# Designs tried in a protein design run: peptides against a protein of PDB entry 8YR4. Part 67

Target 1, 309 residues: chain A of PDB entry 8YR4
Amino acid sequence: PRGSPALQLVVLICLGLMGLERALNVLVPIFYRNIVNLLTEKAPWNSLAWTVTSYVFLKFLQGGGTGSTGFVSNLRTFLWIRVQQFTSRRVELLIFSHLHELSLRWHLGRRTGEVLRIADRGTSSVTGLLSYLVFNVIPTLADIIIGIIYFSMFFNAWFGLIVFLCMSLYLTLTIVVTEWRTKFRRAMNTQENATRARAVDSLLNFETVKYYNAESYEVERYREAIIKYQGLEWKSSASLVLLNQTQNLVIGLGLLAGSLLCAYFVTEQKLQVGDYVLFGTYIIQLYMPLNWFGTYYRMIQTNFIDMEN

## One batch from the design tools (peptide; aimed at target 1 R181 R185 N244 Q247)

Design b2_p26_2_s4 (made by RFdiffusion4, then SolubleMPNN; from b2_p26_2, 11 letters changed)
Fold by OpenDDE base, seed 3:
Structure b2_p26_2_s4 (fold): chain B 309 residues (1-309), chain A 26 residues (1-26)
Amino acid sequence: as target 1 above (309 residues)
Amino acid sequence: DLEEEEKRREEREKELQEDLEKIESL
């Protein structure tokens, strides 16, 4: 933000907190590994208690997998409110200024309520898109890259390759299945609106329907519209189950391949038992925010369409 | 018009919540 040094400092603090979240995503599994190793070695209580206390504190800062419930994420979200408000107001003023620069002929062809709706949609689409990119998409991609680097350096290149292939396949299938699902969802929403419009039209014309004794005919037409809607709703819901199951299978295969390789290296005394637990914990931790990636991708596409209109 | 847009917002929020519950149940 140009012109407010206070808001620039808040942005820098938020970026620092985002960096801290990425560090916590690596440190939490490492501390959990260390607890498992200390338990396996029957280490003295004082060392174990300090490591457990440190782990619980780091886990409180990180939160539950998605990061959304973590203290650092909550603090970032709280601090970002002022930056979001500044950005929204700046976009609103730019759109409003641009609307005033448009020709009188453009304004005479549109209702004031339609112009305001275009301004509100434009502001919400831009600010929403930026928030999804900066706080959800970019951090998730960064965590994947950090994970690949970490496993490649501290375990073996084979672990980095498994994570890379698993996450690349997961993201690709998530995009492809989400784009396919979006067609069914659009068809469902269009049929829902048509079913609602038919119900409203029948109820507004209630006197005419009564005059012609056409109630049974209108009910049957509404039933046919509901059946058609439910057929599209089923396709939408079934496509979501297929997405979730495909995602689960990809992560399950990655977890299986990596866990078997970890177990093998533990038997060869190249890795510790804690390293097996670290791999499983870290993969599950990467999976949690990735479940949202399809939703974020859809929201981004919707916001782009709303910006083009 | 505003009621249809609010209803489409509520439907999007409901779908987001259903997608949330389906993710939290895993």
Scores: peptide ipSAE 0.018, ipTM 0.541, DockQ to the pose 0.037
OpenDDE base, seeds 1, 2, 4, 5: peptide ipSAE 0.014, 0.016, 0.007, 0.018; ipTM 0.488, 0.496, 0.487, 0.529; seeds 1, 2, 4 fail the geometry check

Design b2_p26_3 (made by RFdiffusion4)
Pose (drawn by RFdiffusion4):
Structure b2_p26_3 (pose): chain A 309 residues (1-309), chain P 26 residues (1-26)
Amino acid sequence: as target 1 above (309 residues)
Amino acid sequence: AALAAALAEVAAANAADAAALAAARA
């Protein structure tokens, strides 16, 4: 925010809260391991109670689910509401002030609905791009790297390889499948618009009664168009199911390999009982934000082209 | 009253983001 000082402070607080969320993401599974290790060794009730309370408090600060739930990141959503409002207003006003100074030939040439759609979509694109990228993409790529470092240094060497391969395969397959699915989606959207146009045309022209008893003909053509649309929709949704399945298979294979290796190492007195639940919890924690990357890829590309327009 | 309004705004923003993402994916 160029103008106001009160908002730069809010931006800095939001970035600090993002860092704190990354720290909590690392911390909470460690406390879960500590609780399980204390529980297995018959510890007194005092230290167990205090540690349990601390763990619960950390789980409360971190998202109880999917990271979009915690007290942190919600304070962030509140402050970012106050900040993103300023950018949205500024961009809209700049567009509106520029559209009123262009010459007449320009306005006579282009329609109004198209020009206004481009502007609205542009402002939404800049806002969404800022939000998606800064607050949902980079933090997750940072979480993957932090997890790789933690497992490779403080847990063992092989688990770094396990996490690295699993996440690399997950990202690669997600992008590869997503481009194909985008082609299918566009193909389906064009036909959906054509079907809506046919229905609007048949409704507007109540001449069907005049030039024939052609109600049946208008109904048949509508049914054919609906069937074509449904075929394209089935193709697109089946592609979505395939994407979900391949992502789930990749995570499942990574979990299986990590759990088997951790169990074997625990039986050989190399790792403690808590390390098993540490690995499991952390793998699930990494998986949860990764569920929404094909959508992010698609929205980033679309918003980039829209902003360019 | 102000606290309740802030909480309502945060809930609404989260619900809108979640609905937008579900629609984009569908």

Design b2_p26_3_s1 (made by RFdiffusion4, then SolubleMPNN; from b2_p26_3, 21 letters changed)
Fold by OpenDDE base, seed 5:
Structure b2_p26_3_s1 (fold): chain B 309 residues (1-309), chain A 26 residues (1-26)
Amino acid sequence: as target 1 above (309 residues)
Amino acid sequence: SELEERLKLVEEALKKQQERLKREEE
């Protein structure tokens, strides 16, 4: 983007963060292997504890294995909001200005079918997300309960408590932060609709706008409306990043506590190396589908409120 | 209004999914 050196710096930082994500994708498995080797060799507790702590820290930076919800990812997504907004605004203004230059024939030729097609795609996507919720989120909640029972019965009761506290805190914070972010999203939605309405009204009255040479004035009003929208969009998107980061932090703390406890019990020969691998794998598997829980919870909440009215 | 809120829920979810898929393809 030629107009803002600050945004260019943000792009460079985002590219650097993408490189860091790649490094983490290699380092995390290496550190995991090192933990397994140290456990197998019955290495001293201090070396093991440092390696486990380092692994969990790297895993916190990476996220749930895909890097999609890690700290580095969230930071990248957060920084990218402004770059996306700049690009979107520029494209929207270019389209809007071009539409004012276009003839009545283009406005008359624009099929009502495109709006219907967007609506149909939206409806199909909602149905797909509901199916994903039923087939992934509900089973994952069951797997959490099963996991708590399993770890409480076959491991030390402390493991079951860690999983219970971690998942309860995760779900509670997901709900609370999702409800909080709903306000920002509603405000964003209202402002987007108002911005679209203004654009449509201006385009429907394009003959009058041309007659008065008011094109530049309408473009400026549209720019102001977009800036106002983007201020609300930023709050919505930033709140989503905050949700994801909060979720990542809770899982990271649970993984840290459980992994250290597992490692300790392996050093005392109360657990096997396989049990350490099982715990870490199980927690990561639970986390992956739960990342979407906040979005699905909001969708259910919105649909439920809309069914009551 | 309701359909638009649902559409925007879908757009956010799809955007999150596309960001995830882009990371799996890269």
Scores: peptide ipSAE 0.017, ipTM 0.448, DockQ to the pose 0.031
OpenDDE base, seeds 1, 2, 3, 4: peptide ipSAE 0.010, 0.000, 0.005, 0.000; ipTM 0.442, 0.245, 0.384, 0.314; seed 4 fails the geometry check

Design b2_p26_3_s2 (made by RFdiffusion4, then SolubleMPNN; from b2_p26_3, 19 letters changed)
Fold by OpenDDE base, seed 1:
Structure b2_p26_3_s2 (fold): chain B 309 residues (1-309), chain A 26 residues (1-26)
Amino acid sequence: as target 1 above (309 residues)
Amino acid sequence: SELAEQLELIKKAKEERKKQLEEERA
């Protein structure tokens, strides 16, 4: 972004955060190994608890193995919204200006059907992706129920309670924040449709716009519509980052409570080191499909924006 | 349900806009 030093700084920060994500991908397994070693050596509780807490903190920064829902990734995504909006607006204005420079013969020769067909393929891809998400949510709910039963029967009832509370809170917050976000998405889509309608009307009236030398006026009007749209898009995208971060926080708290409790029981020789590995792996495994929901929604939103260009 | 409803709304809005564009061409 050549025009704003502030946006250049944001790009540099985002690149730095991407580097930090790569470092976390190495550090998290190292700390996990260290926990397993400390459990095997029957190390003092204070050293073990500190290492577990440090691991969970690093895991909170990294996220659930996909990197897409960690605190660092959420912060990067949040900061990147303004850079994306600047780039999108610049591309849209360049395309719109170029379309007004094109001959009437080019506009008459291009079937509006091709632009619609690009839009149709994207919508079909979104529908397929949504169906895939719905089909993954049901198995994930089953896995959560099976997990609660398993941990309640084969572990102490406290583990089943932690998983139950964590997953219940996760699902409840996901629903509540998603319903809240839907308001912003509807407002965004309404403004998007209005912005697109204005662009189409301006292009259909190309001869009239050319006759009155009003191209600059139509470009400025389109720019104002994009700015209004981008204000709503920012709210939508920021609300998604908030959802992902809330989900990451809930899983992080569940992982912290359960990992500390498991480590304590291993220290008391009530559980084996393998049980600690099982608990941590199982919680992360439950989180992975739910994390993809946030990633897919972002991909859907990006694909919609890319289809308008 | 709500995301399916939004997809149906997008699909309907797209079908209506396609019909309007077909009617304006006829």
Scores: peptide ipSAE 0.006, ipTM 0.374, DockQ to the pose 0.018
OpenDDE base, seeds 2, 3, 4, 5: peptide ipSAE 0.000, 0.023, 0.000, 0.000; ipTM 0.231, 0.556, 0.272, 0.299; seeds 3, 5 fail the geometry check

Design b2_p26_3_s3 (made by RFdiffusion4, then SolubleMPNN; from b2_p26_3, 18 letters changed)
Fold by OpenDDE base, seed 3:
Structure b2_p26_3_s3 (fold): chain B 309 residues (1-309), chain A 26 residues (1-26)
Amino acid sequence: as target 1 above (309 residues)
Amino acid sequence: SLLEEALALIERAREERRRRLEEERA
């Protein structure tokens, strides 16, 4: 936002809040580890109560575990509303100005409602794409990198390798299976549009259909179109279940390998019981945003295709 | 008109389906 110092400050605050979210993603598991260690050692109530209170406060800021957004994320989203509105309005005005520069022949050939719909799709796609990249994709990749570094530095290098291999395999399979699913989704959307067009055409020609007593024929054609649509919808939904199960399997294997290795090192007294709980908690925290990665990737692809057309 | 109501029902069903597809966790 080059023209407003106030909006530039809001962007900087939002970037600072994103940095704070990354710090919370490391600190919350550490404090949870410390609680488990203090409970295991039968530590004094004062130390335990302080650590629990600090953990609950950090968890409130993070918002992880319950599917609820944390206070920091909500504050970032709230502050970003003005930046999004400024960006959307700027893109809308640029498209509108460009449409006015187009030849009178283009304006006479296209219905105003179609032009407005193209402009609205264009503004929504650009603003949406930017928000998904900055607030969902980049933070998720940053959390993975921070996780690999953390486990490599504070645990054995084998933990960093397990997280790296697990997350790399997860991301690769998510991309590959999502690209495969995109074909089924496109076919489904095309058939949905065709089914709607047939319903609209039949309803607009209602008088003609009634005149020829062709109601039963139009109902049967519509039924066939619905059955064809449902067959494509089933393929789309089944491919989603396959994606989710593949992701769950990869995370499950990573969690198994790392948990067994943690348990082994705890038995050798190289790690504490809290470190076993830290690993499990941290992997689950990395998984939560990744469970939306396929949705984000699909939205990015859809918005990119909608910008090219 | 009955046509406008039918079109509005088809459009609501599409919006609800689109929302469900956007809420799909993957």
Scores: peptide ipSAE 0.050, ipTM 0.677, DockQ to the pose 0.159
OpenDDE base, seeds 1, 2, 4, 5: peptide ipSAE 0.049, 0.042, 0.031, 0.042; ipTM 0.673, 0.675, 0.663, 0.660; seeds 1, 2 fail the geometry check

Design b2_p26_3_s4 (made by RFdiffusion4, then SolubleMPNN; from b2_p26_3, 21 letters changed)
Fold by OpenDDE base, seed 3:
Structure b2_p26_3_s4 (fold): chain B 309 residues (1-309), chain A 26 residues (1-26)
Amino acid sequence: as target 1 above (309 residues)
Amino acid sequence: DELRRRLQLVEEARRKEKERLEKEWK
């Protein structure tokens, strides 16, 4: 936002809050580890109570680890509303001005409602793409990198390798399966639009359908279109279940390998019991935003297609 | 035109609910 210093300050505050979320994602597991270690050592109540209170406060700021429910995330989202509105309005005005520069022949060939729908799709696609990239995709990748660095520095290099391999495999499979799934989703959406168009055209021509007594024929054609749609919807839904199951298996294998390695190092007295709990908590925390990565990738791909049209 | 608009609103609501359900399952 080049024209408003107030909006620039809000962007900087939002970036600062994003940095704070990354710090909380590291600190919350550490404080939870410290609680478990203090409980194991039967530490004095005052030290335990302070650590628990600090953990609960940090967890309130972080929320559920998805970055959607925490106080910091809610504050960021609230502050970002004005920036999003400014960006949306700017894109909408640019599209509107460009539409007015187009030839009269282009406007006469298109219904005014279609032109407005193209403008609305263009504005939503650009604003949506930017928000997903900046607030969901980039932070998730940053959390993975921070996680690998953390485990490599404070744990053995083997933990960093397990997290790296697990997350790389997870991301790769998510992309590959999402691209495969996109074919089924496109076919479903095309058939949905065709089924809708038939229903709307049949209802608009109700007088003609009634005149020819063709009601049963139109109902049967609509039924066939619904059955075809449901077959494509099933493929789309089944492919989503396959994606989610594949993701769960990859995370489960990573969690198993890392948990067994943690347990082994605890038996060798190289790690504490709290470090075992930290690993499990941290992996689950990384998994929560990653589960949405397939949705983000799909949204990015859809928004690119909607901008090209 | 009003019937088309009502059908469109119902389908947009159904699409949003389906997208919500796909989000809640993740």
Scores: peptide ipSAE 0.025, ipTM 0.611, DockQ to the pose 0.048
OpenDDE base, seeds 1, 2, 4, 5: peptide ipSAE 0.017, 0.020, 0.019, 0.023; ipTM 0.480, 0.532, 0.524, 0.597; seed 5 fails the geometry check

Design b2_p26_4 (made by RFdiffusion4)
Pose (drawn by RFdiffusion4):
Formats: structure tokens, C-alpha cells, sequence
Structure b2_p26_4 (pose): chain A 309 residues (1-309), chain P 26 residues (1-26)
């Protein structure tokens, strides 16, 4: 924010809260391991109670689910509401002030609905791009790297390879499948618009009664158009199911390999009982934000082209 | 349509395997 000083402080607080969320993401599974290790060795009730309370408090600060739930990141959403309002107002006012100074030939040439749709979509595109990228993409790519470092240095060497290969395969397959699915989605959207146009035309022109008893003909053409649309929709949604299945298979294979290796190492007195639940919890924690990357890829591309317009 | 949350089966497998693994040590 160029103008106001009160908002730069809020931006800095938001970035600090993002860092704190990354620290909590690392910290909570460690406390879960410590609790399990204390529990297996018959520890007194005092230290167990205090450690349990601390773990619960950390789980409360971190998102109880999917990271969009914690007290942190919600304070962030609140402050970002206050900040993103300023950018939205500034961009809208700049567009509106520029549209009122263009010459007459320009306005006589283009329609109003198209010009206004471009402006609205542009403002929404800048806002969404800032939000999506800064608060949802980079933090996750940072979480993957932090996890790789933690497992490769403080846990063992092989688990770094396991996490690296799993996440690399996940990202590659997600992007590859997403481009194909986008082609299918566009093909389906065009027909959906054509079906709506046919229905609107048949409704507006109540001449069907005059030039024939052509109600049946108008109904049949509508049914044919609906069938064509449904075929294209089935293709698109089946592609979506395939994407979900391949992502689930990749995570599952990574979990299986990591769990088997951790169990074997625990039986050989190399790792403690808590390391199993540490690995499991952390793998699930990595998986949860990764569930929405094909959508982020699609939205980032669309918003980039819209902002360019 | 867009991507949805499909984590439930993976979570169940991880929970069940942890229960069996801990029970063995208990």
C-alpha cells in the first residue's frame, strides 16, 4: 500500500503470522511424538498433564483441520480483509476514472457490457492473484522444503528421499493432468452457453404457435442440445475424478513406503515409538494443502490473462 | 466443478495402522 502507513504495519503483521503458522506446522507433530514417548515409558501424571495441555494449545493455534481453521491465519484473514479492501478500491477507481476520458469513437465502437466485464474481472483478478499466490502457494512450497530438511537431517537420510520423490511426483502429475482437464472444461463451457442461448431464443419468440404447431420441434432440438452438453460434462467430470485418484495414489504410495520403513527401524531399536506417529501426522499435514493445486494452477493462469487484458 | 477433499481414506488407513502399531508395543 503506497499511501497509508497504518496498512503497511498490518501487511508486516500478516507476513509474521504466516511465518508463525509455518513454525507451528513444524512444532505440533514434535509435541505429539513427545507425548507418545512419555506415555510409553510410564511417566508421572504432572509432566504428562502439562505436555498434553501444551499440545492441545498448539493444535488450537494451528488449524484443527486443513490449516484454514486455526486462530492464526484467521487473524490473518481479518487483517487482510482490511488491507485488500484498499487495493480493490484503488484499482476500481483508477479504471473508472480512465474510462471517462477516452474519446467518443472509442465508446461508439465497443459495447458497454464487454468493457465493464473486463474491468470487473481485472480487479477481481489482481485481488485473487495476490491472495492465492502469496498466502496459499508459496507457504505450501515452503512447507515441503522445510519438511524435506527436517526429515533428512533430524530423522534419518532415507525419509528425505521418500518425501522428495512423493512430492515431486505429486506436483508433476497434478500439472500434467490439469492441462488436459482444462481443455475438456472449455469444450464443455462453450456448449453450455449454446444450450442456454437456444432456450432463451425459444422462449422469446412465441411465434412457434403461429408458423406451425412447432412446440414439439422446439422441445426436440432442446433435448438434442442437452444431450450434447451432458456428454461433454461427463467427459470433463470423469477427468476430474481421474485427477483426484492419481493424487490419492501418489500420496498413498508415499505413506506406505514411509510407514513400512519406520516400523522396520523401530523394531531394530533405531527409532522410538513416537517417530511412527510423527511421520504419519506430518505426511497427512503435508497432504492436506496439496489437495487444491490443480485449481490454483487453473485460477492463476486465468487471472494472469485477465490482468493482462 | 473443481477439486474437492478426498483425504478421508488415507486418514483412515493412517489411523488404523497407528492403532495396530501402538497396540503391539503396549
Amino acid sequence: as target 1 above (309 residues)
Amino acid sequence: SDQSDTSTPIIIVSTVSSIFFLSYFF

Design b2_p26_4_s1 (made by RFdiffusion4, then SolubleMPNN; from b2_p26_4, 17 letters changed)
Fold by OpenDDE base, seed 2:
Structure b2_p26_4_s1 (fold): chain B 309 residues (1-309), chain A 26 residues (1-26)
Amino acid sequence: as target 1 above (309 residues)
Amino acid sequence: MDETDTSQPLIDLVEKSLKEFLEKIK
């Protein structure tokens, strides 16, 4: 971004965070291997507990498996919001300014409705994701229930309790934080529609704008509307990052508690090394669909908001 | 998952459609 040294610094920080994500993607499997080796060697509890805690901390930084919900990814996404908004605003203003520079013959020959239809194709793909969503929500809930039953029957009841508490807290916080976000999303969508309507009205009145040589004035009004929109978009996007980070923290705590307990029972020869591997893998497998579930619940909420307006 | 990651293909599709539109306006 030319003209803001602050945004250039943010881009460099985001690139650094992307490098850190790549380092975490290598380190997490290494630490996981080290845990398996220490369990196999019957290493002292203190060394094992430290390695498990370090692994879970690294996994918290990385995220549940997709990388999109890790602390580092969330921080990157959060910082990138302002860069994206700057870029979007520049593109929108360039397009809008260029449309006002075009000939009257171009505006008379093209229905403004075709330009809107390109924007609406973007929204229609969200509706297709919603159908896929409903088919993944029910299976994900079933997998959680099956997981709780499995760990309660084949492991100690404490594991089933940890999974139950972790998943229940995850789902509850996902719903509550998503409902809290809905107000920011509604405000954003309302302002987006108002900003779009202003651009359409200016382009429909192209002849009048040309007659008064008011192109620069219409561009500045559109810029002000975009800035107002981007203030609401930032709240929506920042609240999303907070949701993702809350989800990551809940799974991180569940993974920590369960992994430490599993490691302890392996040291006590009550469980095998394979059981530790199974527990960790299964929790991560449950987390992956849940990350989609959170996105999915947000998309359902978005469509309900978009149907109410 | 970020709405930004599900919207990123959409943003990319909109940006691509906008670029293709701008190229057709030239």
Scores: peptide ipSAE 0.021, ipTM 0.443, DockQ to the pose 0.074
OpenDDE base, seeds 1, 3, 4, 5: peptide ipSAE 0.026, 0.023, 0.006, 0.020; ipTM 0.492, 0.490, 0.327, 0.488; seeds 1, 3 fail the geometry check

Design b2_p26_4_s2 (made by RFdiffusion4, then SolubleMPNN; from b2_p26_4, 19 letters changed)
Fold by OpenDDE base, seed 5:
Structure b2_p26_4_s2 (fold): chain B 309 residues (1-309), chain A 26 residues (1-26)
Amino acid sequence: as target 1 above (309 residues)
Amino acid sequence: MDETDFSQPLIDLVEKDLKEFLEKVE
């Protein structure tokens, strides 16, 4: 971004965080291997507990794998919001100013095609998300129930309780934070529509704007409308990062509690090293689809509200 | 994963079309 040293610094920080994410992708498997080796060698509890705690901390920073909502990824996404908004606003203003120089016929002809393409992509996105809900969310909820039963029967009631509490807290917080976010999204969409409507009205009246040499005034009004929109967009996007980070924290606490308990039972020869691997793998598998649960919950709520009106 | 805000693909589409337009005008 030319012209803002603050945004340039944010870009450099985001690039640094991307480098850190790559380092974590290497370190996490190494620490996991080290835990398995320490369990196999029957190492002292203090060394094992420190390595497990360090692994879970690194896993919290990384998240559940490629594209997962780890702390580093969430921090990067949060910082990137301002960079995206700066770029979007600059592009929108450049085009809006250029469209005022173009003929109304060119503008009307292109917009009809864009609106149709936007509508078609919107519909395709909704149908895609419905498919993801049916094929990922419902199975994941079933896998959680199966997992609670499995851990309660074959491990110890404590493992089933940890998974139950972790997943119940995860789902509850996902719902509550998603409902809270819906207010920001509605306000953002309303302001977006108002901003677009103003741009359309200005461009439809381009002859009048040109007659009064009011192009600079209309560009300034549009800039102010974009700034208002971006203030709401930032709240929407920042609230999403907060949701993802809250989810990551809950899973991280569940992983910490369960991994320490599993490691302890392996040291006491009540569980095998394979059971530790199973627990860690299972929690990660549950976490990956659940990252989308907030999106699906919001989609369901929107569709129900649109059916009641 | 970033919750695909349904608006974000639309914004990204507009930004892409806008970028492609600017790249043709330059």
Scores: peptide ipSAE 0.023, ipTM 0.438, DockQ to the pose 0.087
OpenDDE base, seeds 1, 2, 3, 4: peptide ipSAE 0.020, 0.021, 0.011, 0.000; ipTM 0.434, 0.434, 0.458, 0.367; seeds 1, 4 fail the geometry check

Design b2_p26_4_s3 (made by RFdiffusion4, then SolubleMPNN; from b2_p26_4, 19 letters changed)
Fold by OpenDDE base, seed 1:
Structure b2_p26_4_s3 (fold): chain B 309 residues (1-309), chain A 26 residues (1-26)
Amino acid sequence: as target 1 above (309 residues)
Amino acid sequence: MDETDFSQPLIDLVESRLKEFLEKVK
């Protein structure tokens, strides 16, 4: 936002809050590890109570680790509303100005009120989606990289390798299955539109249908269209379940391999009991936002295809 | 859980309508 220093400051604060969220994503598991270690060592109540209180405070700031429910995320989202509104309004005004530059003949051939309603809803939704993608995709990739670096430096190169392989496989399968799923979704949407169009045409021609006593025939055609739609809807929904289950299996295998390795190192006294809990907590924390990555990839892909046409 | 699939038909509708609009403005 070049014209408002206040909005530029809000963007900088939002970027600072994003950095804080990344720091919290590392600190929360560390403090949870420290609690488990202090409990194992039977540490004095004062040190334990301070560490627990600090953990709960950090967890309040972070929220559920999904980046949607924490205080820092909520504050970022709240501050971003003004930036989003400014960006939306700027895009709406650019489109509106462009519409006013179009010929009178173009306007006379169209329902101007419908065109404006499509433009306003379209631009606000696209701007909202792009903002959502930037604030969820980039941070999630950053958290993965930070995780690989953290585990490679503080645990062992083997842990960093497990996280790298798990996340690389997860992302690759998410992309491949999402691209495959997109075909089923497009077929479903096309059949939905065709089914709706047939219903509208039948109802608009009600007098003709009644004159020919063709009501039963139109109902049967509509039933066949619904059955065909439901067959495509089932494929779309089943493909989503397959995606989610594939993602769950990849994370489960990574969690299994890393947890077994961590347990082994704890038995060899190279790691503490808290480090086992840290690994499990951190992998689950990475998994939560990644569940949405398929949706993000699909949104990006759709927007790119729509920009090329 | 792709709860964004409830928003996705709305997004696809908006994107489709925006594309149809942009194609008609070209």
Scores: peptide ipSAE 0.019, ipTM 0.472, DockQ to the pose 0.063
OpenDDE base, seeds 2, 3, 4, 5: peptide ipSAE 0.016, 0.019, 0.007, 0.007; ipTM 0.396, 0.477, 0.343, 0.397; seed 3 fails the geometry check

